# Peptides against a protein of PDB entry 5B16: the designs that were tried, part 44

Target 1, 136 residues: chain A of PDB entry 5B16
Amino acid sequence: TPSRINHNERLEFLGDAVVEFLTSVHLYYLFPSLEEGGLATYRTAIVQNQHLAMLAKKLELDRFMLYAHGPDLCRESDLRHAMANCFEALIGAVYLEGSLEEAKQLFGRLLFNDPDLREVWLNYPLHPLQLQEPNT
Target 2, 136 residues: chain A of PDB entry 5B16 as posed
Amino acid sequence: TPSRINHNERLEFLGDAVVEFLTSVHLYYLFPSLEEGGLATYRTAIVQNQHLAMLAKKLELDRFMLYAHGPDLCRESDLRHAMANCFQALIGAVYLEGSLEEAKQLFGRLLFNDPDLREVWLNYPLHPLQLQEPNT

## One batch from the design tools (peptide; made by RFdiffusion4, then SolubleMPNN)

Design b2_p15_4_s3 (from b2_p15_4, 4 letters changed)
Fold by OpenDDE base, seed 3:
Structure b2_p15_4_s3 (fold): chain B 136 residues (1-136), chain A 15 residues (1-15)
Amino acid sequence: as target 1 above (136 residues)
Amino acid sequence: SVLEELEERLRELAA
């Protein structure tokens, strides 16, 4: 049987893909006129460790991490990386045991504190250019 | 607009 560490790494692997996918999909539909380079830039910004660590902090994972792994996280960069991984693991778990929709909702709620921005991110209106696509 | 504001937030994040 795999160790607990191995299990968490597997969840991180899954969560990484889910975060990447959700981010890509939302950006694609929100900004139909934005070129690939711009989409990629925004995606990178959203899924980078520093940002995911900030999202993790909203879930108070920093307190948990320091309690459980404090001695091993002396550097700020180490803590940030660990928090980002932990966040991915949580998203992976939500997807695995719940649904993509639940992961989407959780991720969206954390991305924006402003309720109006959150609403647009989660429930974006269809753009005229999107209506021209066969698989809209 | 709200969408423009959202994009500004993303731009800031990407800076």
Scores: peptide ipSAE 0.637, ipTM 0.949, DockQ to the pose 0.127
Fold by OpenDDE base, seed 2:
Structure b2_p15_4_s3 (fold): chain B 136 residues (1-136), chain A 15 residues (1-15)
Amino acid sequence: as target 1 above (136 residues)
Amino acid sequence: SVLEELEERLRELAA
């Protein structure tokens, strides 16, 4: 039986892929005319450790991390990195034990505090060009 | 529009 650490690392591995996938899909549909480079730029910004750590902070993972791993997280950068990893593991767990939809909802809820932005992110409308060319 | 605002937020995040 894998240790708790190994389990968390495996969940992190899965969560990393889920976060990357969800981000990619949403960006792809939200910005149908944006070139790959632009999409990649936004994706990188969303999934970078610094940003994921901020999302993790909304769940008060910082307090948890300091409580559980304080001695190992003396530097802010170390804490940020650990929080990002923990966030990925959380998303991985939600996907694994729940569904992709549940992971999507949680991720989207944390991405935007503004309800209108959140709604557009989660339920992106079809672009006029997509309506005209549904296979594009 | 809301979409434009969302893109602006992403641009800020990417800065």
Scores: peptide ipSAE 0.641, ipTM 0.948, DockQ to the pose 0.128
Fold by OpenDDE base, seed 4:
Structure b2_p15_4_s3 (fold): chain B 136 residues (1-136), chain A 15 residues (1-15)
Amino acid sequence: as target 1 above (136 residues)
Amino acid sequence: SVLEELEERLRELAA
């Protein structure tokens, strides 16, 4: 069996793909008239380490990382990178042990604190038969 | 609209 570190890296690998996929799909449908360059720009912004680290902070992963790896995370940039990796691993684990839907829900809930924005991200236009369509 | 607000948030994130 792989070491815990190797397992975490594998989960990170999977989570990276899941995050990118979910981001791509939602951007594609949310902005049907946006050119590829614009879609790519938004995707990059969403999945960049700095942003994923911010999402990780919402889960208080910074406290976990400092507790487990404090001596190695003296630099803010190192902490952000580690938190982003940990976040990806978490998403990977949620997908692996749960489902893509569960990963989508977790990711979407963290992306936006505003419930209206969250609702649009999660449901428009991927669910055209939903009972209550969000105001777009 | 909510969608416009969402895009604005994304623009800010991309800046």
Scores: peptide ipSAE 0.578, ipTM 0.935, DockQ to the pose 0.150
Fold by OpenDDE base, seed 5:
Structure b2_p15_4_s3 (fold): chain B 136 residues (1-136), chain A 15 residues (1-15)
Amino acid sequence: as target 1 above (136 residues)
Amino acid sequence: SVLEELEERLRELAA
């Protein structure tokens, strides 16, 4: 059987795709008049390591990382990168063992503390022209 | 609107 490290890396691979996909879909529907460059800018901002690390802090992954890997994470940048990877692995695991919907809900809850913003993100309105597109 | 506020948050994140 693969090592735990290898398993986590595989989960990161999957989670990265899930986070990327969810972000892309939500941005696409939320901003129907925004050009590709703008969409890409927002996506990059959302999925960048420093942001994912901030989301990871909400799950207290920083405490976990320092406890489990403290000696190897003496730099803040190293900790952020590790936390981002761990966050991706978590999302990957939620998708793998749960569902895309569960991953979506977890990710959305962490993205916005404001309940109104969260609601719009999770339950975005469809533009009339978007009604002709797939619901996903 | 809420959507405008959401975009503002994203803009701040992208800054």
Scores: peptide ipSAE 0.658, ipTM 0.953, DockQ to the pose 0.151

Design b2_p15_4_s4 (from b2_p15_4, 5 letters changed)
Fold by OpenDDE base, seed 4:
Structure b2_p15_4_s4 (fold): chain B 136 residues (1-136), chain A 15 residues (1-15)
Amino acid sequence: as target 1 above (136 residues)
Amino acid sequence: SVLEELREKLAELAK
């Protein structure tokens, strides 16, 4: 329905911001000597559709998308784009209905299969004000 | 180090 589509697009909008924010903050603190260009490069790599689609695949969103929208996803690029959008919507929903912390945890768990990398990403010290979750 | 491994992974993603 149009209302559901609009809702998903709104969630994508929110999720995109959340993913970019979390990525930016963690990169900023993890690599204090890395220049802006390097930070931006890493951020782009993390949040690009191809990568988000890979994260979405870990949640088996590909099966969901093919089940729900198979005829519209004939191209690999179309599926990738749809999965990335769906992933953003999911993160947006987790933030909206849960918290930034929950979004961070989910995103971090998916970013890294290696537990050591995951722990560093998730638990690296952040600014105290950024540790506080906003009201939703 | 773990940070170096992380950087390497990110570098790979950025290719």
Scores: peptide ipSAE 0.496, ipTM 0.924, DockQ to the pose 0.122
Fold by OpenDDE base, seed 5:
Structure b2_p15_4_s4 (fold): chain B 136 residues (1-136), chain A 15 residues (1-15)
Amino acid sequence: as target 1 above (136 residues)
Amino acid sequence: SVLEELREKLAELAK
């Protein structure tokens, strides 16, 4: 249905902003001495289609996409792009129907498999941890 | 350092 496609594109639009925002805020607090260029580099790395597609794969969106749109996704690059868009739409939907906190939690859980990294990412800003950066 | 590990992870993504 054309309406569903349009709706997903709108959700993608929203989700893109949410992912960008969350990423920016977390990087800003976690790396207070990092220059803008470094922050931008990390943000780009996190939100780029290639990375978002990897996150989407953790949700088995690749299987979903191939099942639903296999004939249109013959190239890996096409699949990755579609998966990234679908991931953004999902985050957008979680934010829209749930909350920013829920979107944050979901995104954080997918970003890091390591529990310690996940904990630090999700629970910023930790002033004591930041002060002891060289030792933590 | 957890923060250093995090930075390293991000650096790898940016590579």
Scores: peptide ipSAE 0.526, ipTM 0.926, DockQ to the pose 0.126; fails the geometry check
Fold by OpenDDE base, seed 2:
Structure b2_p15_4_s4 (fold): chain B 136 residues (1-136), chain A 15 residues (1-15)
Amino acid sequence: as target 1 above (136 residues)
Amino acid sequence: SVLEELREKLAELAK
């Protein structure tokens, strides 16, 4: 059987795709007149390690990482990278064991502290996944 | 920053 480390790496792989997908979909619907280059710029900013690590801090993954892997994460950059990966693994796990909608909700809640911005991100325009939610 | 710009754009949509 695969080790826990291998399992986490597989979850990262999945989560990376989910984060990328959710980001892309939301940007696409939110900004229908924005050209591809602009969409890509926003996506890059959202999914880059520095930002994902910041989102991970909201879940106190930094404290967890230092507790579990402190000796291996002496550099700040190493910690950020690890937190970003862990965040992706978490999203991957939520998608895998839950649903894309659950991953969407979690990701959206973390993306914005401002509830109004969060609401727009998640619900403007109303996404097909939200329309299908009652049936899930 | 890019993220700040995004927040501004979202704020406009929130109006």
Scores: peptide ipSAE 0.671, ipTM 0.950, DockQ to the pose 0.872
Fold by OpenDDE base, seed 3:
Structure b2_p15_4_s4 (fold): chain B 136 residues (1-136), chain A 15 residues (1-15)
Amino acid sequence: as target 1 above (136 residues)
Amino acid sequence: SVLEELREKLAELAK
């Protein structure tokens, strides 16, 4: 019933939540001594449209967007926003059709080109102080 | 350390 556009927007909605959740969880465990304000700052930096658009470019979504929507994306800010939305839709689709783990792996691979940083992000050790917290 | 490098990258994104 819903149009293809509506379907993509629904995937964006889901993907936005997944990206924000994964980012929050990883930051929480990676930086146990960082205050909420610092965690929020890093999260905002990671999930902002400008950054997600850069991640989208790694998947060559820019070429896709220009091919399909070039005439409607003349402004750089419009293209960034569209690419960020497309990236969210992709993550949403990966989560929906696959799993949170698959979304995590894809997102992590794109976040860092440096393999050492990527490894720490994806496979961070649990800090000893975190072991004292319940439900951790 | 790798963790510090990660922090630096995140800080750069936050500028």
Scores: peptide ipSAE 0.607, ipTM 0.944, DockQ to the pose 0.126

Design b2_p15_5_s1 (from b2_p15_5, 5 letters changed)
Fold by OpenDDE base, seed 3:
Structure b2_p15_5_s1 (fold): chain B 136 residues (1-136), chain A 15 residues (1-15)
Amino acid sequence: as target 1 above (136 residues)
Amino acid sequence: SPLLQKLKEFLDSLV
């Protein structure tokens, strides 16, 4: 329905911002000597549709998408884009219904298969203001 | 840090 579509698009909008924010924050702290251009490059790489679609596959969203939207996803690029959007919507929903911390944890878990990298990504020292999670 | 370097390499692979 138009209402459902609108709702999902709104969640995508929110999720996109959350993913970008989390990515930016973690990159900023993890690489204190990296110039803006490098930070931006990594952020772009992390949040690009191709990568988010890959993360979405870990949640088996591809199977879901094919089941629910198969006729509209005849092109690989269309499926990838749709999965990326769906992933963003899910992150948006997790943030909206849960917390930024929950979104952070989920995103981090999916981002890295390597537990050591996951650990450093998620638990790198943060600014004191960020340590307080009132979830504004 | 070897872990940070490994992380950087991972990120580089996404570019």
Scores: peptide ipSAE 0.678, ipTM 0.951, DockQ to the pose 0.834
Fold by OpenDDE base, seed 5:
Structure b2_p15_5_s1 (fold): chain B 136 residues (1-136), chain A 15 residues (1-15)
Amino acid sequence: as target 1 above (136 residues)
Amino acid sequence: SPLLQKLKEFLDSLV
């Protein structure tokens, strides 16, 4: 039986791909006129450790990490990295044991505090913004 | 689209 650490690393591997995929798909459809460089920039920003750590904080993973691993996370940068990894593992687990849709919903809910932006993110491209112009 | 512009502004803030 693999160790829990090894298992979490595998989940992180999967979750990283899921987050990357979801981000890529939504950006692609939401910004049809944006060049690849712009898409890549936004994707990088969304999936960066610093940002994922912020999302993880919304789930109070910082408190969890400090409780469980505090002695090894004395630096803020180390904590952010660990939180980002834990967040990826969580998304991986949600996808693995749930569905891509559930992962999408969770990720989207955390991405946006603004309900209007959240709705656009979660529902597009099912209801393309192009169809709702100009009020979108 | 005002929503798209708002979204861009949000994303720009992450860069």
Scores: peptide ipSAE 0.672, ipTM 0.948, DockQ to the pose 0.808; fails the geometry check
Fold by OpenDDE base, seed 1:
Structure b2_p15_5_s1 (fold): chain B 136 residues (1-136), chain A 15 residues (1-15)
Amino acid sequence: as target 1 above (136 residues)
Amino acid sequence: SPLLQKLKEFLDSLV
């Protein structure tokens, strides 16, 4: 029987993929004229530990981490990494037990405090050429 | 669009 830790790591693995996928898809549709390098740059920026940790703070995961694992998280970098991992695990869990749509909604909600930007991110119009692609 | 530009600025701030 896998330990809770192993389960969490598996969720993190899944969540990492989900976050990257959602980010990639949204960027692809939102910026149809942006070259791959630019898309990759934005993706990296969105999914980097520092940013995911910020999103995790919105869920007050830092309080949880400090309370439960304070002695092991003395360094800010360690806390940031743990926060990011925990966030990924959360997204993974939402996807696993819910749906990709629910993960998308949660992620989008946390990405943007600005409701207008959130709306654009979540409800972007599809590019005409993208609409013509059956699986895009 | 203005919103896309604003979004881009937001994303740029993360880089």
Scores: peptide ipSAE 0.677, ipTM 0.950, DockQ to the pose 0.861
Fold by OpenDDE base, seed 2:
Parts: sequence; C-alpha cells; structure tokens
Structure b2_p15_5_s1 (fold): chain B 136 residues (1-136), chain A 15 residues (1-15)
Amino acid sequence: as target 1 above (136 residues)
Amino acid sequence: SPLLQKLKEFLDSLV
C-alpha cells in the first residue's frame, strides 16, 4: 500500500493536469480572438506556484502547512512551493472523488474575489450540466 | 465587454 505521501504526490500529479485543463478551456472560450501565445501567457500566470500558493492561502493551507511541516518549510519559497503542490493535490482529490464540475467550481471560486469576474469565468464554457441545472 | 476587459486586466496583473 502506498504511503500517504505517495498518495498526495499522485493526487498532485492529477491535480496539476486538472488545473491546467480547466485554465486552458476557460481561457480558450473567454478569449476567442487571443492568439496561442497570449493564451499560454495567461495560463502560465494562473498556474504558477506563486499564484496557486496564494489560492491555497485562501483556504488557510499556510497555517496547516506550518503546523504539520514547519521545520521543513523554513524558507518562504519552500512554503510557497509546498502550498502550490498541496493546492494541486486538493484539486486532484476533488476531481477524483467528486467531479470535474466540482473542481471547476472550487477553482473558480478561489480565482476571483470579484463575484462578477467569477461568474464570467465559471460560465465559459457553459457545461452541459449547467444547461440542465442552470441554478447550480 | 466591460467584464471581459476587467478580466483581462486582472489576468495581466498576474503576469
């Protein structure tokens, strides 16, 4: 049986792909005239460790990480990297145990403090489930 | 769209 650490690393692997995918899809539909280079630039900005760590902080993962792994995370850069990885693992877990839609909703909620921007982001593209359940 | 422009500005701030 794999250790919990190995399991988290596997979840991180999955979550990395999910975050990349969701980001790519939403950017693609939101900016239909933006060239590939521009799309890639925005994607990189969204999924970079610094940003994902910021999103993780909204979930208070920093406090958790310091509590659980403080001695190993003395440098801010180490903490940031670990938080980003933890965030990816979380998204991976949500996708694995829930659905892509749930991962999308969580990710979108954290991406934007502005509810208007959040709504725009989450509605591009409009998922079939949202068509069936417009109030969700 | 004003909202899309605002979104773009937000994304630009992350770059």
Scores: peptide ipSAE 0.672, ipTM 0.949, DockQ to the pose 0.800

Design b2_p15_5_s2 (from b2_p15_5, 5 letters changed)
Fold by OpenDDE base, seed 5:
Parts: C-alpha cells; sequence; structure tokens
Structure b2_p15_5_s2 (fold): chain B 136 residues (1-136), chain A 15 residues (1-15)
C-alpha cells in the first residue's frame, strides 16, 4: 500500500494534467486568432505555481498548510510551491472521484472573481468530443 | 468582443 504522501503526489500528477488540459482547451476556443506562442504564454501564466497558490488561498489551503506543515515551510516560496501542489492534488482528486466537469467547474469558479468572465470561461462552446468524459 | 478583451486584460495581468 502506497504511503499517503505517495498517493498525494500521484494525485498531483493527475491534477497537473487536468489543469493543463482544461486551460489549454478553454484558451484555444476563447482566442481562435491567438497564435501558439500567445496561448502558451497565457497557459503558463494560469498554471504557474504563483497563480495556483493564489487560487489555493481562496480555499484557505494556506491555513491548512501552515497548520499541517508549518515547520517545514519556512519560506513563502516554499509555501507557494506546496500550496500549488496541494491544489493540483485536489483537482486530481475531484477528477478521479467525481468528473472532469466537476473539476472544470471548481477550477473555473476559482479562476475568476468576476462573474462575467467566469461565465464566458465556463460556458464557452466546446467541441463535442471534448465534452465526453473518460471512463473512471 | 468587449468581454474577451476584458478577459485578455485579466490574463495579461497574470503574465
Amino acid sequence: as target 1 above (136 residues)
Amino acid sequence: SPLLEKLREFLDSLV
């Protein structure tokens, strides 16, 4: 039986892919005239540790991390990295035990405080194949 | 779309 730490790292691995995928798909459709370089830049900006850590703060993961791992997180950069990883693991878990749609909804809700931007992000038309959920 | 432009501005702020 794998340790809880190993399991969390596996969830992080999965969550990283999910976040990357969702970000890529939405950017692709929202900005059809944007070249690959621009798409990649925005994707990087969205999924970078600094940004994911900010999203994690909305879930109060900072308080959780400090409580659970405070002695090991002496620097803000370490905390950000840990929070980003934890956020990815959370998304991975939501996908694994729930659905891609649930992961999409959670991620989208956290991405935007502006309801108009949230709406366009979450509800922009996607290709039918992209709406299919994998067998879990 | 003005909304998409607003979105771009948001994304630019993350870069």
Scores: peptide ipSAE 0.680, ipTM 0.952, DockQ to the pose 0.810
Fold by OpenDDE base, seed 3:
Structure b2_p15_5_s2 (fold): chain B 136 residues (1-136), chain A 15 residues (1-15)
Amino acid sequence: as target 1 above (136 residues)
Amino acid sequence: SPLLEKLREFLDSLV
């Protein structure tokens, strides 16, 4: 049987794909006139380690990481990288045990402190057959 | 829309 560390790495692998996918889909539909280069730039910014680590802090993963792995995380860059990986593993677990919708909701809630931006991100039509919201 | 512009400004801050 694989080790728990191996299992976490597998969840991270899955979560990385989920975060990339959700980010891509939302950007694609929210900015229909933005060229690929612009979409890619925003995607990179959203999924980069330093940003995902900030999202992880909202879940208090920093406190967890320092408690469990403090001696191994003496550098800020090491902590940031570990937090980003842990965040991806968490999203992977939410998708695996729950659904893509649940992963979307969690990710969206963490992305924005502003409720208006959260609303437009989470509820903007993401399918060609969905009706446009008149107030967005 | 104004909200999309606000969103763009937020995203720009992450770049």
Scores: peptide ipSAE 0.677, ipTM 0.949, DockQ to the pose 0.850
Fold by OpenDDE base, seed 2:
Structure b2_p15_5_s2 (fold): chain B 136 residues (1-136), chain A 15 residues (1-15)
Amino acid sequence: as target 1 above (136 residues)
Amino acid sequence: SPLLEKLREFLDSLV
C-alpha cells in the first residue's frame, strides 16, 4: 500500500489539475473578450505557489505545517511551497471524496474575501437553475 | 460592469 506521503503527492497531482481547471473555466466565462495570453496570465497568478500558500494560510495550514513538519521547513520559501502543495492536495481530496462542485465552492470561498466578487466568481456563468444573472 | 472591473483589479494585484 502507498505511504501517506505517496498518497498526499497523488492528491496534490489531482488537485493541481482541479485548481487549474476551475481557474481556467471561471476566467474563460468571466472574461469572454480576453485573449488567451491574458487568461493565462491571470491563471498563472491565481495558481502560483505564493498565492495558493496565502489561501492555505486562511485554513491555518501554516500552523499545522509547522507543527507537523517544522524541522523540514526552516525557510519561508520552503514553507510557502509546502503550503501550496498541501492546498492542492486538499482540493484534490475534496474533489475525490466529494465532488467538483464542492471543490469549486471551497476554492471560490477562499479566493475572495469580498462577498460580491465571490458571488460573481462562483456563479458565472449561470447554472441553468439560476433565475437571474449575477451582478457584474 | 463595475464588479468585473473590480475583479480585474483584484486579479491584476496578483500578477
Scores: peptide ipSAE 0.674, ipTM 0.947, DockQ to the pose 0.832; fails the geometry check
Fold by OpenDDE base, seed 1:
Structure b2_p15_5_s2 (fold): chain B 136 residues (1-136), chain A 15 residues (1-15)
Amino acid sequence: as target 1 above (136 residues)
Amino acid sequence: SPLLEKLREFLDSLV
């Protein structure tokens, strides 16, 4: 049987894809006139370790990581990377055990403290030229 | 829209 570590790595793998997908879809719908390069830039910014670690901090994963694995996380970059990985694993788990919608909602709630921006991100109407595309 | 601009500003801040 796979170890818990292997399981978490698999969840991270899944979560990485989910985060990338959700980010891509939302950016695509929200900015219908933005070129691919711009979309990619924003996606990179959203999913980079530094940002995901920030989201993870909202879940107090930093406290968990430092308490449980402090000696192994002496460098800020190591902690950031670990937190980002844990965040992805969490999203992966939410998707796996729940649904893409649940992952979407969680991700959106964490992305924005501003409820208005959160609402726009989560529920912006499809662009007329995007009506044939999957829902956000 | 104003909200989209605000969103853009937020995203720009992450870049």
Scores: peptide ipSAE 0.678, ipTM 0.950, DockQ to the pose 0.861

Design b2_p15_5_s3 (from b2_p15_5, 6 letters changed)
Fold by OpenDDE base, seed 2:
Structure b2_p15_5_s3 (fold): chain B 136 residues (1-136), chain A 15 residues (1-15)
Amino acid sequence: as target 1 above (136 residues)
Amino acid sequence: SELLKKLKEFLDSLV
């Protein structure tokens, strides 16, 4: 049987693809006139280790990581990288054990603290009920 | 929309 570490690495592999996919899909629909280069730039920004680590921090994974792996994460950059990987593994697990929709919802919730932006991200194009607000 | 503009600004801040 694979070790727990191997399992986490496999989940990370899957989660990386899921995060990339979800990001790509949402950007594609949200910015229909944006060229590929622009889409790629935003995707890179969203999925870069530094950003994913920030998302992981919202789940307090930093505290968990220091507790579980403190001796191995003495450098901030190491912690950031590990947190990003852990976040990917989490998304992978949510997708694997739940659904793509659940992964989408979790990812979107963490991406935005602003509920209005979150709603736009998750539900673009706008649902008919959202069309009642012209400033959206 | 105003929200899309705000979203773009947010994304720009991540670049």
Scores: peptide ipSAE 0.660, ipTM 0.944, DockQ to the pose 0.828; fails the geometry check
Fold by OpenDDE base, seed 5:
Structure b2_p15_5_s3 (fold): chain B 136 residues (1-136), chain A 15 residues (1-15)
Amino acid sequence: as target 1 above (136 residues)
Amino acid sequence: SELLKKLKEFLDSLV
């Protein structure tokens, strides 16, 4: 039986892929005229540890991490990295035990405080060319 | 659209 730590790392692995996938799909549909480089730049910005840690703060994971692992997290950078990993593990768990849709909804709700932007992100319009070969 | 412009601005702020 794997340790809880190993299990969490496995969930992180899965969650990383889910976050990457969701981000990629939404960017692809939202910005049909944006070249790959621009898409990649935005994706990187969204999924980077600094940003994911900010999203994690909305779930008060910082308080949780400090309570559970405070002695091992002396630096803000260490906390940020740990929070990002924990966030990925959470998304992984939501996907694993729930669905991709649930992961999508949770991630989208956290990404945007602006309800209008959130709505666009979660319910993005399809471009005519994309409609010809829809994969999502 | 205006919303997409706002979205881009938001994303740019993350870079």
Scores: peptide ipSAE 0.659, ipTM 0.948, DockQ to the pose 0.861
Fold by OpenDDE base, seed 4:
Structure b2_p15_5_s3 (fold): chain B 136 residues (1-136), chain A 15 residues (1-15)
Amino acid sequence: as target 1 above (136 residues)
Amino acid sequence: SELLKKLKEFLDSLV
């Protein structure tokens, strides 16, 4: 359905901005001494299709995509790109229907399997590291 | 900071 496709593309557009924003904000405050180039490098690494696709796999979006679009996703790169787009659309939808906080929580939970790192990411800069993680 | 070190290592692994 063209309307559905357009809607997903719009959500992807929104989600891309949300992911970019959240990533930028957290990197900025987590690494106050890191130069712009370093911040940009990490941001790119976090939001690149390869990484977002890995996050999408945690939600089993690969199974969804293969079920819905299998014939068009015979290449691994095509599947990865589609999963990344779908992930962005999902984040966009969470922001749209919920809040930035909900998008932040979902994104942060998926970013890190390590609960300690997850907590640092989710709580900084909202809470100083020294308040909850004095030994960081 | 061990956590920041681990975080940086994680991020480096994505680059």
Scores: peptide ipSAE 0.662, ipTM 0.944, DockQ to the pose 0.823; fails the geometry check
Fold by OpenDDE base, seed 3:
Structure b2_p15_5_s3 (fold): chain B 136 residues (1-136), chain A 15 residues (1-15)
Amino acid sequence: as target 1 above (136 residues)
Amino acid sequence: SELLKKLKEFLDSLV
């Protein structure tokens, strides 16, 4: 049987793909006139370690990581990398145990503090706010 | 359109 560490790495592998996919799909539909290069730039920005670590911090994973692995995370870059990996593993677990929809909802809620932007991100293109409220 | 502009500004801040 694989070790728990091996299991976490597998979840991270899955979560990385889910985050990449969700980001790609939402950007694709939200910006229909944006060229591939622009889409790729935004995707890279969203899924980069420093950003995912910030999202992980919203879940207080930093407190968890420092409690469990403090001695091994003496550098900020090491902590950031570990938090990003942990975040990916979490998304992978949510997808695996739940659904893509649940992973989408969690990811979207964390991406935006602004509820209006969150709503646009989560519901586009099926029920975009631009269709419901043309003046918004 | 205003929301999309705001969204783009947010994304630009991440780059």
Scores: peptide ipSAE 0.664, ipTM 0.944, DockQ to the pose 0.827

